# Designs tried in a protein design run: peptides against a protein of PDB entry 9GMZ. Part 88

Target 1, 343 residues: chain A of PDB entry 9GMZ
Amino acid sequence: TGFPLELLTRPATERLAYFENYTVAHPRLKEVYEILMRTIAEPAGASFIFVYGASGVGKTTLRLRVEQKLTELALPKLESDRARVPVVGIEAIAPESRYFNWKEYYTRALITLEEPLIDHKFDYGVRGISRDNFGKINVESKVVAPALRRALENALIHRHPDVFFVDEAQHFGKVASGYKLQDQLDCLKSLANMTGILHCLLGTYELLTFRNLSGQLSRRSVDIHFRRYCADSPEDVQAFKSVLLTFQQHLPLAETPNLVDHWEYFYERTLGCIGTLKDWLKRVLSDALDREATTITLKDLQKRALSVAQCQKMFKEIQEGERQLSETEADVQNLRSALGLGA

## One batch from the design tools (peptide; made by RFdiffusion4, then SolubleMPNN)

Design b2_p13_7_s1 (from b2_p13_7, 5 letters changed)
Fold by OpenDDE base, seed 5:
Structure b2_p13_7_s1 (fold): chain B 343 residues (1-343), chain A 13 residues (1-13)
Amino acid sequence: as target 1 above (343 residues)
Amino acid sequence: SLSPLVEPVPYVE
């Protein structure tokens, strides 16, 4: 079944919003979703979950779907516990300076955790944190990062989410000259330990640097690799073509575009990353709707494609991440063999 | 609100 045909008579904004909100449960997304949901339900003493993969693989889509599901599952409990927040999710901002801004991070986390929909007002005991008449948190500029951290710790303990999500978590790796990346990890570890809240960090393969730096975090972390589709795998190619076919049927245009016949070109310019594919198609759809076009052509696709130079850069970053993981897997096998443990 | 998760249409050659 394609898109609702009634959309063809609706404004361009509604047609675009339909496609934006449409999510294909492709095999890799489903697999990672099931692993992540199981790990959140039964963390087995883990304090961290690392979800890593290529930029544009679909990590934000995964997060939003898990947040939705955790919220739905918590609804019966929220009727009895009005202080509880089922899940909190933030995106770590790339600092304008080369240094991660903890003050901004804590402020954003507090604002997200204390959305006005919560009837139970909590006093954080921090001077310069207040609520406006709409229940929105206001943080005065004079409030220092250690005070904001204590406020966030108290808020997380009181609201007791099942998980705290941080998207684009590779930005924690942006440390000042002379500071150690270890100090950032110790800060995160301390926050998780003090609150008892499970943290899920989603990011690029740059998160592997965090994983490798702390042998102590590895004992209390679960790793989830969100893989791209690979053109050397017939199963992955078929899955990628199935995603293209599905998007083709769900583009709200008068004439169904033939995207599947161009699958190699789509693969060349997305590297098998479904998020990159969806964002590309969204841009092309927006252009088509603005021109009142009946369909999407190859020329329309080419106008919004990533350049070959951008794809080459992204592919090098992917290859380095995949190499590091492959080496780690080989090292584990070599260690097991050297210990006389069967492979 | 996000739409339901939908499985991809199987591509059959």
Scores: peptide ipSAE 0.394, ipTM 0.899, DockQ to the pose 0.872
Fold by OpenDDE base, seed 3:
Structure b2_p13_7_s1 (fold): chain B 343 residues (1-343), chain A 13 residues (1-13)
Amino acid sequence: as target 1 above (343 residues)
Amino acid sequence: SLSPLVEPVPYVE
């Protein structure tokens, strides 16, 4: 079944929004989703979940789907417990300076945590934190980062989310020194410990640097690798082609484009990352809708593709991350063999 | 609201 045909008579904005909201449950997304949902339900004393994978693999889509599901599962309880928030998700911003802005982070986290609950005033225990007439949290300039941290700790304890998501968490690693990264991890660890709230950090393979810096986090963390599709795997190629076939049926255009015949070109320019693929198709769809085009051509795809240079850079970053993981797996096997445990 | 997750259409050669 393709897109609803009535969309062809709808405004371009509605047609684009349909495709933007459309999500294919591709095998890797389903696998990681199931592992993540299980880990959130039964953290077994873990304080952190690390979800890492290539840029554009679909981590934000995963997060949003988990947030939706946790919210849906919590709805019956939220009717009786109006203080509860089922889930909170924030995107980490790359610091403009060599210093992570904790004041901004805590402010954004508080805003995000309280946004669904406009009608319920919470006393943050900190002077200079208030809600405006629109229910938006206002933080006065005089409020210092330690006070905002206490406010966030109190809010997290009071709201009891099942998980706190931090998307683009590799941005914590972009600090000028490894020491600052350790300090940031210690701050996050302290926040998780003080609140009892499970934290899930989603990011690129740069998150692997966090595991190397904190052997203590490794003992209280669950690692989830969100893999891309690999062209050397027949099963992965089939899955990738199936995703292309599905997307071509769900592009709200009068004539169904043949994307599958160009699967190698799509693979070359996405590296098997479905998020990158979807974002590419969104751009091409937007251009097609602006031109009132009936279909998408290879030329339209080429106009909005990532450059070969961009793909080469992204591929090097992926290969380095995959290499580090493969070495870790080999080290585990070597350790098992050395312990007299069969390989 | 996010649309439902949709299973990919199996590619058959």
Scores: peptide ipSAE 0.394, ipTM 0.897, DockQ to the pose 0.890
Fold by OpenDDE base, seed 2:
Formats: sequence, structure tokens, C-alpha cells
Structure b2_p13_7_s1 (fold): chain B 343 residues (1-343), chain A 13 residues (1-13)
Amino acid sequence: as target 1 above (343 residues)
Amino acid sequence: SLSPLVEPVPYVE
């Protein structure tokens, strides 16, 4: 079971688009997907979901797949309630200053929530928010952050999404002081509580620092660790090799490249992160298609690989995150022991 | 549109 052979006669753009749209349901993605979908369906009083893991593990792919599934599941209800939006997803932007730009955040959230294609337009109750002739939201520069927050609260209540996704959510933590970080957590908590909308924050292990600052969020949050594949686990190595085998069969080239024989090199340069692997293969495929090449060689892979220095940096960030999680688990065990609770 | 999720082909040594 490989790519459709008809793609070999198609333009390079179609061949590349096929591979870009192709998603392997690897074990870690499937596990996290199932946990996330279940948690969204039955939040059990949670206001937040935290999804954390290495950069390039596949968090954006996870989000997009969940958004697609929630949209599909909502279709019957959307026919009866045209005001409803099933899911909202935004990406948090790194602040240019030591302060998070809440005005920009609320504006982007409103723009994303109020898609032009939604027939039922909502009145935000805020002067300086309008729609253009294409139904796109326009926010005047005079509109202040508290007014935008109120507009977003009203819009979220009216549209009632099953979840509000914030990708790259570690960017909320990139502020100068712990006090300001607590204020940001309290702001997000207040938004979730006032709207009754479940928030899912996806990010790197830097999100753990943000998560740990609020003991109150801990009681109202579900944590989901999106792990990489580890070379010290035979099962993880087998899963990683299976992903390579699948990708080599789905590269739309005349000759199937042997990626699996180079699995150690792929592991070295991806750290077991399937998103990083896929992005690497996309770059290499693009180069091969531009040259009208029949296959991909090791030299083609080497040209588009992350540098050893990049991998070493990424690996240190992963190890620090994995260490923090291990320490947290140990701290829980120590706390339980100190309380006279059994292990 | 996103393609369907496809399970990986099992690697057998």
C-alpha cells in the first residue's frame, strides 16, 4: 500500500501536496489524539487541557486532526444552529517585548472565531468592531484590550465552541516576572470560567513552567504529555522504523527510497520527533521533484538535515522537560509518602 | 482537506 501511482504523471506541486497532506497515525499520535478527544467530550469540570511535548513531535498535526474531527462531529448540529462554531484554534505569538500583547491576542481570537463564511453575524456590543464587505472583522485601533476581551467573551458564549485551542502556548510564559505570569494565568482562567469554554493549550516543555505556577489551575486541568520515541525502548524504535517504512512507501517517486536502512541517522537528526521527520522529508522531496529525480539518496537527506548543533540544542531542551516531569512525579510520590498515603 | 489517518506499516526484522 503506497502512494497512488498516477501521481508520477502529475505535476510536482500535486506530488508534494500529496505527501504534505499524508499523515501517519503513529502510536504516540493516536494515543494523544484519543485522550484529547475523550477529554474534550468529557472534561469532568476541567477548564484547561495542557498538551506538552518536544518541538516537532507533531502537536500542530494533532490539533488540526482534532479540529477536523470536531467539525465533522458537529455538522448535524451546525445545520440547526448556524451561530455555533465547533472549534476555534489560534497560535500564540511570541511577544516582541517583555509583555504579552493581550490586545493583539483578543483581536486575532475574534478574527479567527468570526470567520467570514459564518452566515449568522454577531453584535459584539463594542464600538469600533465592524465587518467589511467580505464579512471579515475589522478592529479599530482605538478599541482597548478590556473591550476586546468583552467582545471575545460574548463571541465565545454565542458561538459556543467545544474547545478553544491555543498553539505555541509557551509564549504566554515568555514574560519578565512570575507575578505577571500569574496575572496571565488568571486572565486565561477568568476567560475560560466566564465563557464556560474549555481551553486547550499546546506547547513545548516550557509550558510546564506556566502550568506549575497556578495551584488552582492544577485542579481544573488535564495534562497530556506528547512523548517522542526513545531509542532505549525497543517498542519505540520499532514504531519509529514503521513510520520510516510508511513514509518511504508514500513518497511519490518512481523508485522507492530505502529510508529504514538509515533509521539511526533519521533518529539522530529528529530525536524521535515525527513532525521533524516529516518536515525533513518534505524538504528533500521538494528538492528531488525540482530535479526530476527518480529517488532520494543519503546525500539528498544530508543536504536538508538539521545540523548536529541544532539537534544537540533541541535534545538539551527535551532532556530538561523530561527531567522536570520526572521530578514532578517523584515530588508527588514524596508528598504522598509524607502524608502517610500508600505509594 | 487532510487525508485520512493511516496506521504505519509494521516493521518486521
Scores: peptide ipSAE 0.396, ipTM 0.899, DockQ to the pose 0.903
Fold by OpenDDE base, seed 1:
Structure b2_p13_7_s1 (fold): chain B 343 residues (1-343), chain A 13 residues (1-13)
Amino acid sequence: as target 1 above (343 residues)
Amino acid sequence: SLSPLVEPVPYVE
């Protein structure tokens, strides 16, 4: 089934919003979604989940879908527990300085955690944290990071989310080397331990460096690899073509573009990352709608494609990440073999 | 609100 044909008579903004909100349950997304949902439901003493994969693989889409599902599942319980928030998600900001801004992190986490609960006053135990008339959290400039941490700990305990999401979590590792990176890890561990809240860190393959520095996290973490589609796998190529076929049917244009015939070009410029593909098609759709075009052409695609140089850079980053994981898998196999466990 | 997750249309050669 394609897009609702009524969209062809609707404003460009509504047509674009339809495609933006449209999500293909492609095999890798579905697999990672099921693993993540299961792990959140049954963490088995884990304090952390690491979700890592290429930039543009679809990690943000995964997070949003899990947040939606956890919210949906919690709705019946929220009537009895008005203090509860089912899920909280923030994006880690790339630090402007050599130091991670914990004050900003805690402030953003508090704001996000309290945003759904306009009517419920909570005493954070910290002076200078208030709600405005719209229920928005205001943090006075005088409030220091340790006080904000205590406020967040208290809020997380009180709101008891099933998971705390941190997107772009590789940014924790970029600012800290050596002891400072350990201090950041210890800060996150302490927050998870003090609150009893499961933390899910989503990020690029750079997150592996952060994960590997903590031997203690390894015992209390679950790893989820969100893989791209690989052109050397016939099954992955078929899945990628199926995604293209689905997207072409859901572009709200008068004439259905043939995207599948250009699958190699789409693969070349997305590296098998469906998020990158969707963002590309969204840009091209926006341009087509602005021109009142009936369809999308190859020339329209080419205008919004990532450059070859961008793709080459992204591919090197992917290859390095995939290599590190392959080495880790080999090390596990070697360890198992050395333990007399069959490989 | 996010739309439902939709399974991809199988590509048949």
Scores: peptide ipSAE 0.381, ipTM 0.894, DockQ to the pose 0.889

Design b2_p13_7_s2 (from b2_p13_7, 6 letters changed)
Fold by OpenDDE base, seed 2:
Structure b2_p13_7_s2 (fold): chain B 343 residues (1-343), chain A 13 residues (1-13)
Amino acid sequence: as target 1 above (343 residues)
Amino acid sequence: SLSEPVEPIPYVE
């Protein structure tokens, strides 16, 4: 089935919004979604979940889908427990300085936890935290990071989310030294332990550095690798072509573009990352709608494609991440062999 | 709001 044909008579904004909101449940997304949902339901003493994969693989889409599902599942309980928030998600921002801004992090987390629609005002016990007339949290500049941490701890305990998501979590790793990175991990670990709230960090393969630095986090974390599709796998190529076929039928244009015939070009410029593919198609669709075009051409695709240089850079980053994971698997096998365990 | 995820249409060669 394609897009609703009624969209062809709708404004360009509605047509674009349809495609933006459309999600293909491609095999890798579905797999990671099921693992993540299961792990959130049964963390088995884990305090952390790490979801790592290439930039543009679809981690944000995964997060948003899990947040939606957890919210839906919690609705019956939220009627009885008006203080509860089922899930909290924030995006980590790249620090302007060589140091992660914990004050900003705690402030953003508090603001996200305290949606205006929550009827129950919680007193954080911290001066300089207030609500505006719309119920939005305001944090005065005088409030220091340790006070914001205590406020966040109290808020997380009171709201008791099933999981706290941090997207783009590789930005925690942008510190000048490994020791400072360890301190940041210990800070996150302490927050998770004191609140009893499961934390899920989503990010690039740079998150593997976090995993390697904390042997203690390793014992209390679940790792989820969100893989791209690989051109050397016939099954992955078929899955990628299926995604292209699905997207071409869900572009709200009068004439269905033939994207599948250009699958190699799409693969070359996305590296098998479906998020990158979708974002590319969104840009191209927006241009087509602005021109009142009936379809998308190869020339339209080329105008919005990532450059070869960008793809080469992204591919090197992917290869390095995939290499590190492969080495870890080999290390496990070597350890088993050294212990006298079978391969 | 996000639409429900939809299974991809199988590509047949």
Scores: peptide ipSAE 0.222, ipTM 0.852, DockQ to the pose 0.897
Fold by OpenDDE base, seed 4:
Structure b2_p13_7_s2 (fold): chain B 343 residues (1-343), chain A 13 residues (1-13)
Amino acid sequence: as target 1 above (343 residues)
Amino acid sequence: SLSEPVEPIPYVE
């Protein structure tokens, strides 16, 4: 079934919002979703979950869908426990400076954790943190990072989310030295240990450098690889074509565009990343709606495509990440053989 | 609210 045909008579904003809110449960998203949901429900003493994959593979979509589901599942319990927040999700910001801004991170985490819908007032135990009459958190400029950390620890303990999500978590690794990266890991580890809250870090393959620095985190972490679709796999090509077919039927246009016939071009400019594909189609749909166009053409697609140079850069980053993971798999096999367990 | 995720339509050659 395609989009609701009544959308063709609706404003461009509503037509665009339909497509923005539409999610294809493609095989890789479904697989990672099920693994992540199961791991959150049964962490088995894990303090961290690492979800890594290519930029634009769909990690933010995964996070938002898990946040929605955890919220829905918690609703019956939230009626009795008004202090509880079922899930917290933030995006780590790339630092403008050479160093990660912990003060900003803690402030954003506190603001996200203390949504206005929570009636239960919480004392953070820190001067200069207040809640206004609308329930919005205000942090005075004089509040220092160690005080904000204590406030966040107290808030996480009090609100007791099932998981704390950090999207774009590779930004924790953007530090000038390996020692500083270890300090960042130790800081996150301490936060998870002090609060007892499961942390899920979502990021690019740069997150592997962060994961590999702490053999202690490896004992208390679950790894989830969110793979792209590969053109050398017939099954992956079939899945990618199925996603294109689905999107073409859910673009709220008078004439259904033929996206599937251009699957190789879509693959070339997305590298098998469905998030990149969706974002591209959103831009093209927005342009088509602005022009009151009946369909999308190849020229419309080309106008909003990533450049070949951008795709080449992204592909090199993907190949390096996939190589590192392949080496890790080989190391596991070598270790098993060396232990006499058989390969 | 976000719409529920939908299974992709199978591509048949």
Scores: peptide ipSAE 0.218, ipTM 0.854, DockQ to the pose 0.890
Fold by OpenDDE base, seed 1:
Structure b2_p13_7_s2 (fold): chain B 343 residues (1-343), chain A 13 residues (1-13)
Amino acid sequence: as target 1 above (343 residues)
Amino acid sequence: SLSEPVEPIPYVE
C-alpha cells in the first residue's frame, strides 16, 4: 500500500501535508506509545512520567499521538463534562537567561489549557487574565509569576486533564546551579501535588541529570526510555529498513524512490532516529515538489542531509546518554544482587 | 489532523 494516487494531481502543499501527517508505527514508537498510554491510564500513584531519548527519535510524534488518542477516548465524556480538557501539552522554552522563565511557562500552559472554545467562564482568581471574543486567554503584562501559577493550578484542577505534557523538558535543567535545579524540581512537584495532575516530561538524555537530582521523585515517577535503532542489532536494522520501505511508498511522487538501497547512508545521517529521518525526507520532498520532480535522487538526499560534523556531535550526545542508562541498569542489577534477589 | 499510525511494511531481504 502506498499514498493515494490522486495526490499526484493535487497542489504541492497538499502533497507535503500528506507526508507530514503520515506516521509510521515503527516498533519503538509503538512500544513506548503502549507503555505511555498504560501509565497514563493507570499511574498507580505516580505524579511524573519521564520520557527520554535522543533528539529526533520521535518524542514529539509520540506526544501528539497520545494527545490525539486521549482526546478521542474522552469525547464521549466531554459531552457530560464541558469543563474537562482530556490532555494538555506544551513545549518548554530554552531559557535566554540563567533562569527558567516561569512567568512565560505558566502563561503558555494556561493559554494552551484554555484554548479550547469552552463556553464556561472560569474565574482564575487572578486580575489581568481575561478571554477575548474568540475565547483565547489574554494575560496582562502586570500579572506576576506567582499569580499565573495560581491561575494555572486552578485551571488544571478545573479542567482535570489525564496528563500534562511538557516537551523539551531538559530545558528545566539548564539552570546554572544545583540549588536552582532543585528549586525547579520543587516547583514542578508542587504543581503536580497541588493539582493532582499527572505530569509527563519528554526530553533528551539531558533530562536524566534532572531526573537523578530528585530522589523524592524516584518513588513517584515512571521512566520510559525511547531508544533509537542500533546498527549492531539485526532486528533494529530490519526495523529501520522497513521504515525506509514504508516512507518510500508514502512519498507522493510519480516515481517511487528506492530509499532502502541507501539504508546505510540514511542510518549514517540519522543515527537510527526516525524523527530525524522523517524531517530529512520532508525537506527533500519539499524541494522535489518545488521543482515538480517525478522522484527523489541520492543527490537530492545529499543536499538536505545533516553534515558529518552534526552527526558526530549528535552521536556523542547519544553515546553519553546510553552510557548513563547502562550504568544505572548495572547499578540496579548490583543492588538486586546485593539484596539477594538475583541478577 | 494526524492520520492514524500505520504499521511499517516488513522489509524482506
Scores: peptide ipSAE 0.218, ipTM 0.854, DockQ to the pose 0.886
Fold by OpenDDE base, seed 3:
Structure b2_p13_7_s2 (fold): chain B 343 residues (1-343), chain A 13 residues (1-13)
Amino acid sequence: as target 1 above (343 residues)
Amino acid sequence: SLSEPVEPIPYVE
């Protein structure tokens, strides 16, 4: 079991694209995927799903896989209902300014929502929103954020996606004041309520701050923790080694590199985050393909590894997030004990 | 198109 050997005769771009598109269904990804799919199917009155975990754990991969699956499941219905979009996914941008750019957010959301359905005209009810000759949405500079919001609300109602994804949602939290973050959450809550569309926010452990800011959002939210693999767990180490073994067989190189023998080094420089691992291997593969190399060496890996300083920073951020969750779990246990429910 | 996710090959010592 490995990559198609025919790739060895193909251009470097195709070989790289193969690996980029390759996804290992590692246990944590599978678990979170199943929980997320079930929650989307049966939100039970939830308006929000929070998916949080370490940077590079694989949240974007999770999103893309869910988007693909929801699209596949919707295809039979889309033939009859051409107005429907099964899923919408956007990435939140870190604001250059201390203020979140809602105008940009709404514009990007509208563009993303309508891009798959170029052939179907939708009247947004807002002057200055048009489609170009290529069917892309054009928003005139005169269109203000409140008008774009109404246009997005109308579009979401009309297109009725099963979920609206916002990736890198921790960028909402980078606002200079806690008040602005609460206002942003209230805006998102209002959008979800007005449209009836389930929102899924994916991000780092910084998303935990959102739960603390709005007790009302917590009542209508489902939390999903996308955990990394931990070196202190034999099962997690085995899973991590299995991922390395799988990746080494799916690197389109003439000679299969031995990645598994270096598992500790891979763990040290990824902190058990499979997304970080995959991105590292992509960089190394790209370099190897550019050199027409037959394999990947430890030296090639070292050249593209995250620095120890970067890993130390990321690890501190992970430890803080894991600590906050552990404290919350302890608080729940304490509450249960105090209520006489037992631990 | 994204390829279907593949189950990892079990690591056996």
Scores: peptide ipSAE 0.220, ipTM 0.853, DockQ to the pose 0.887

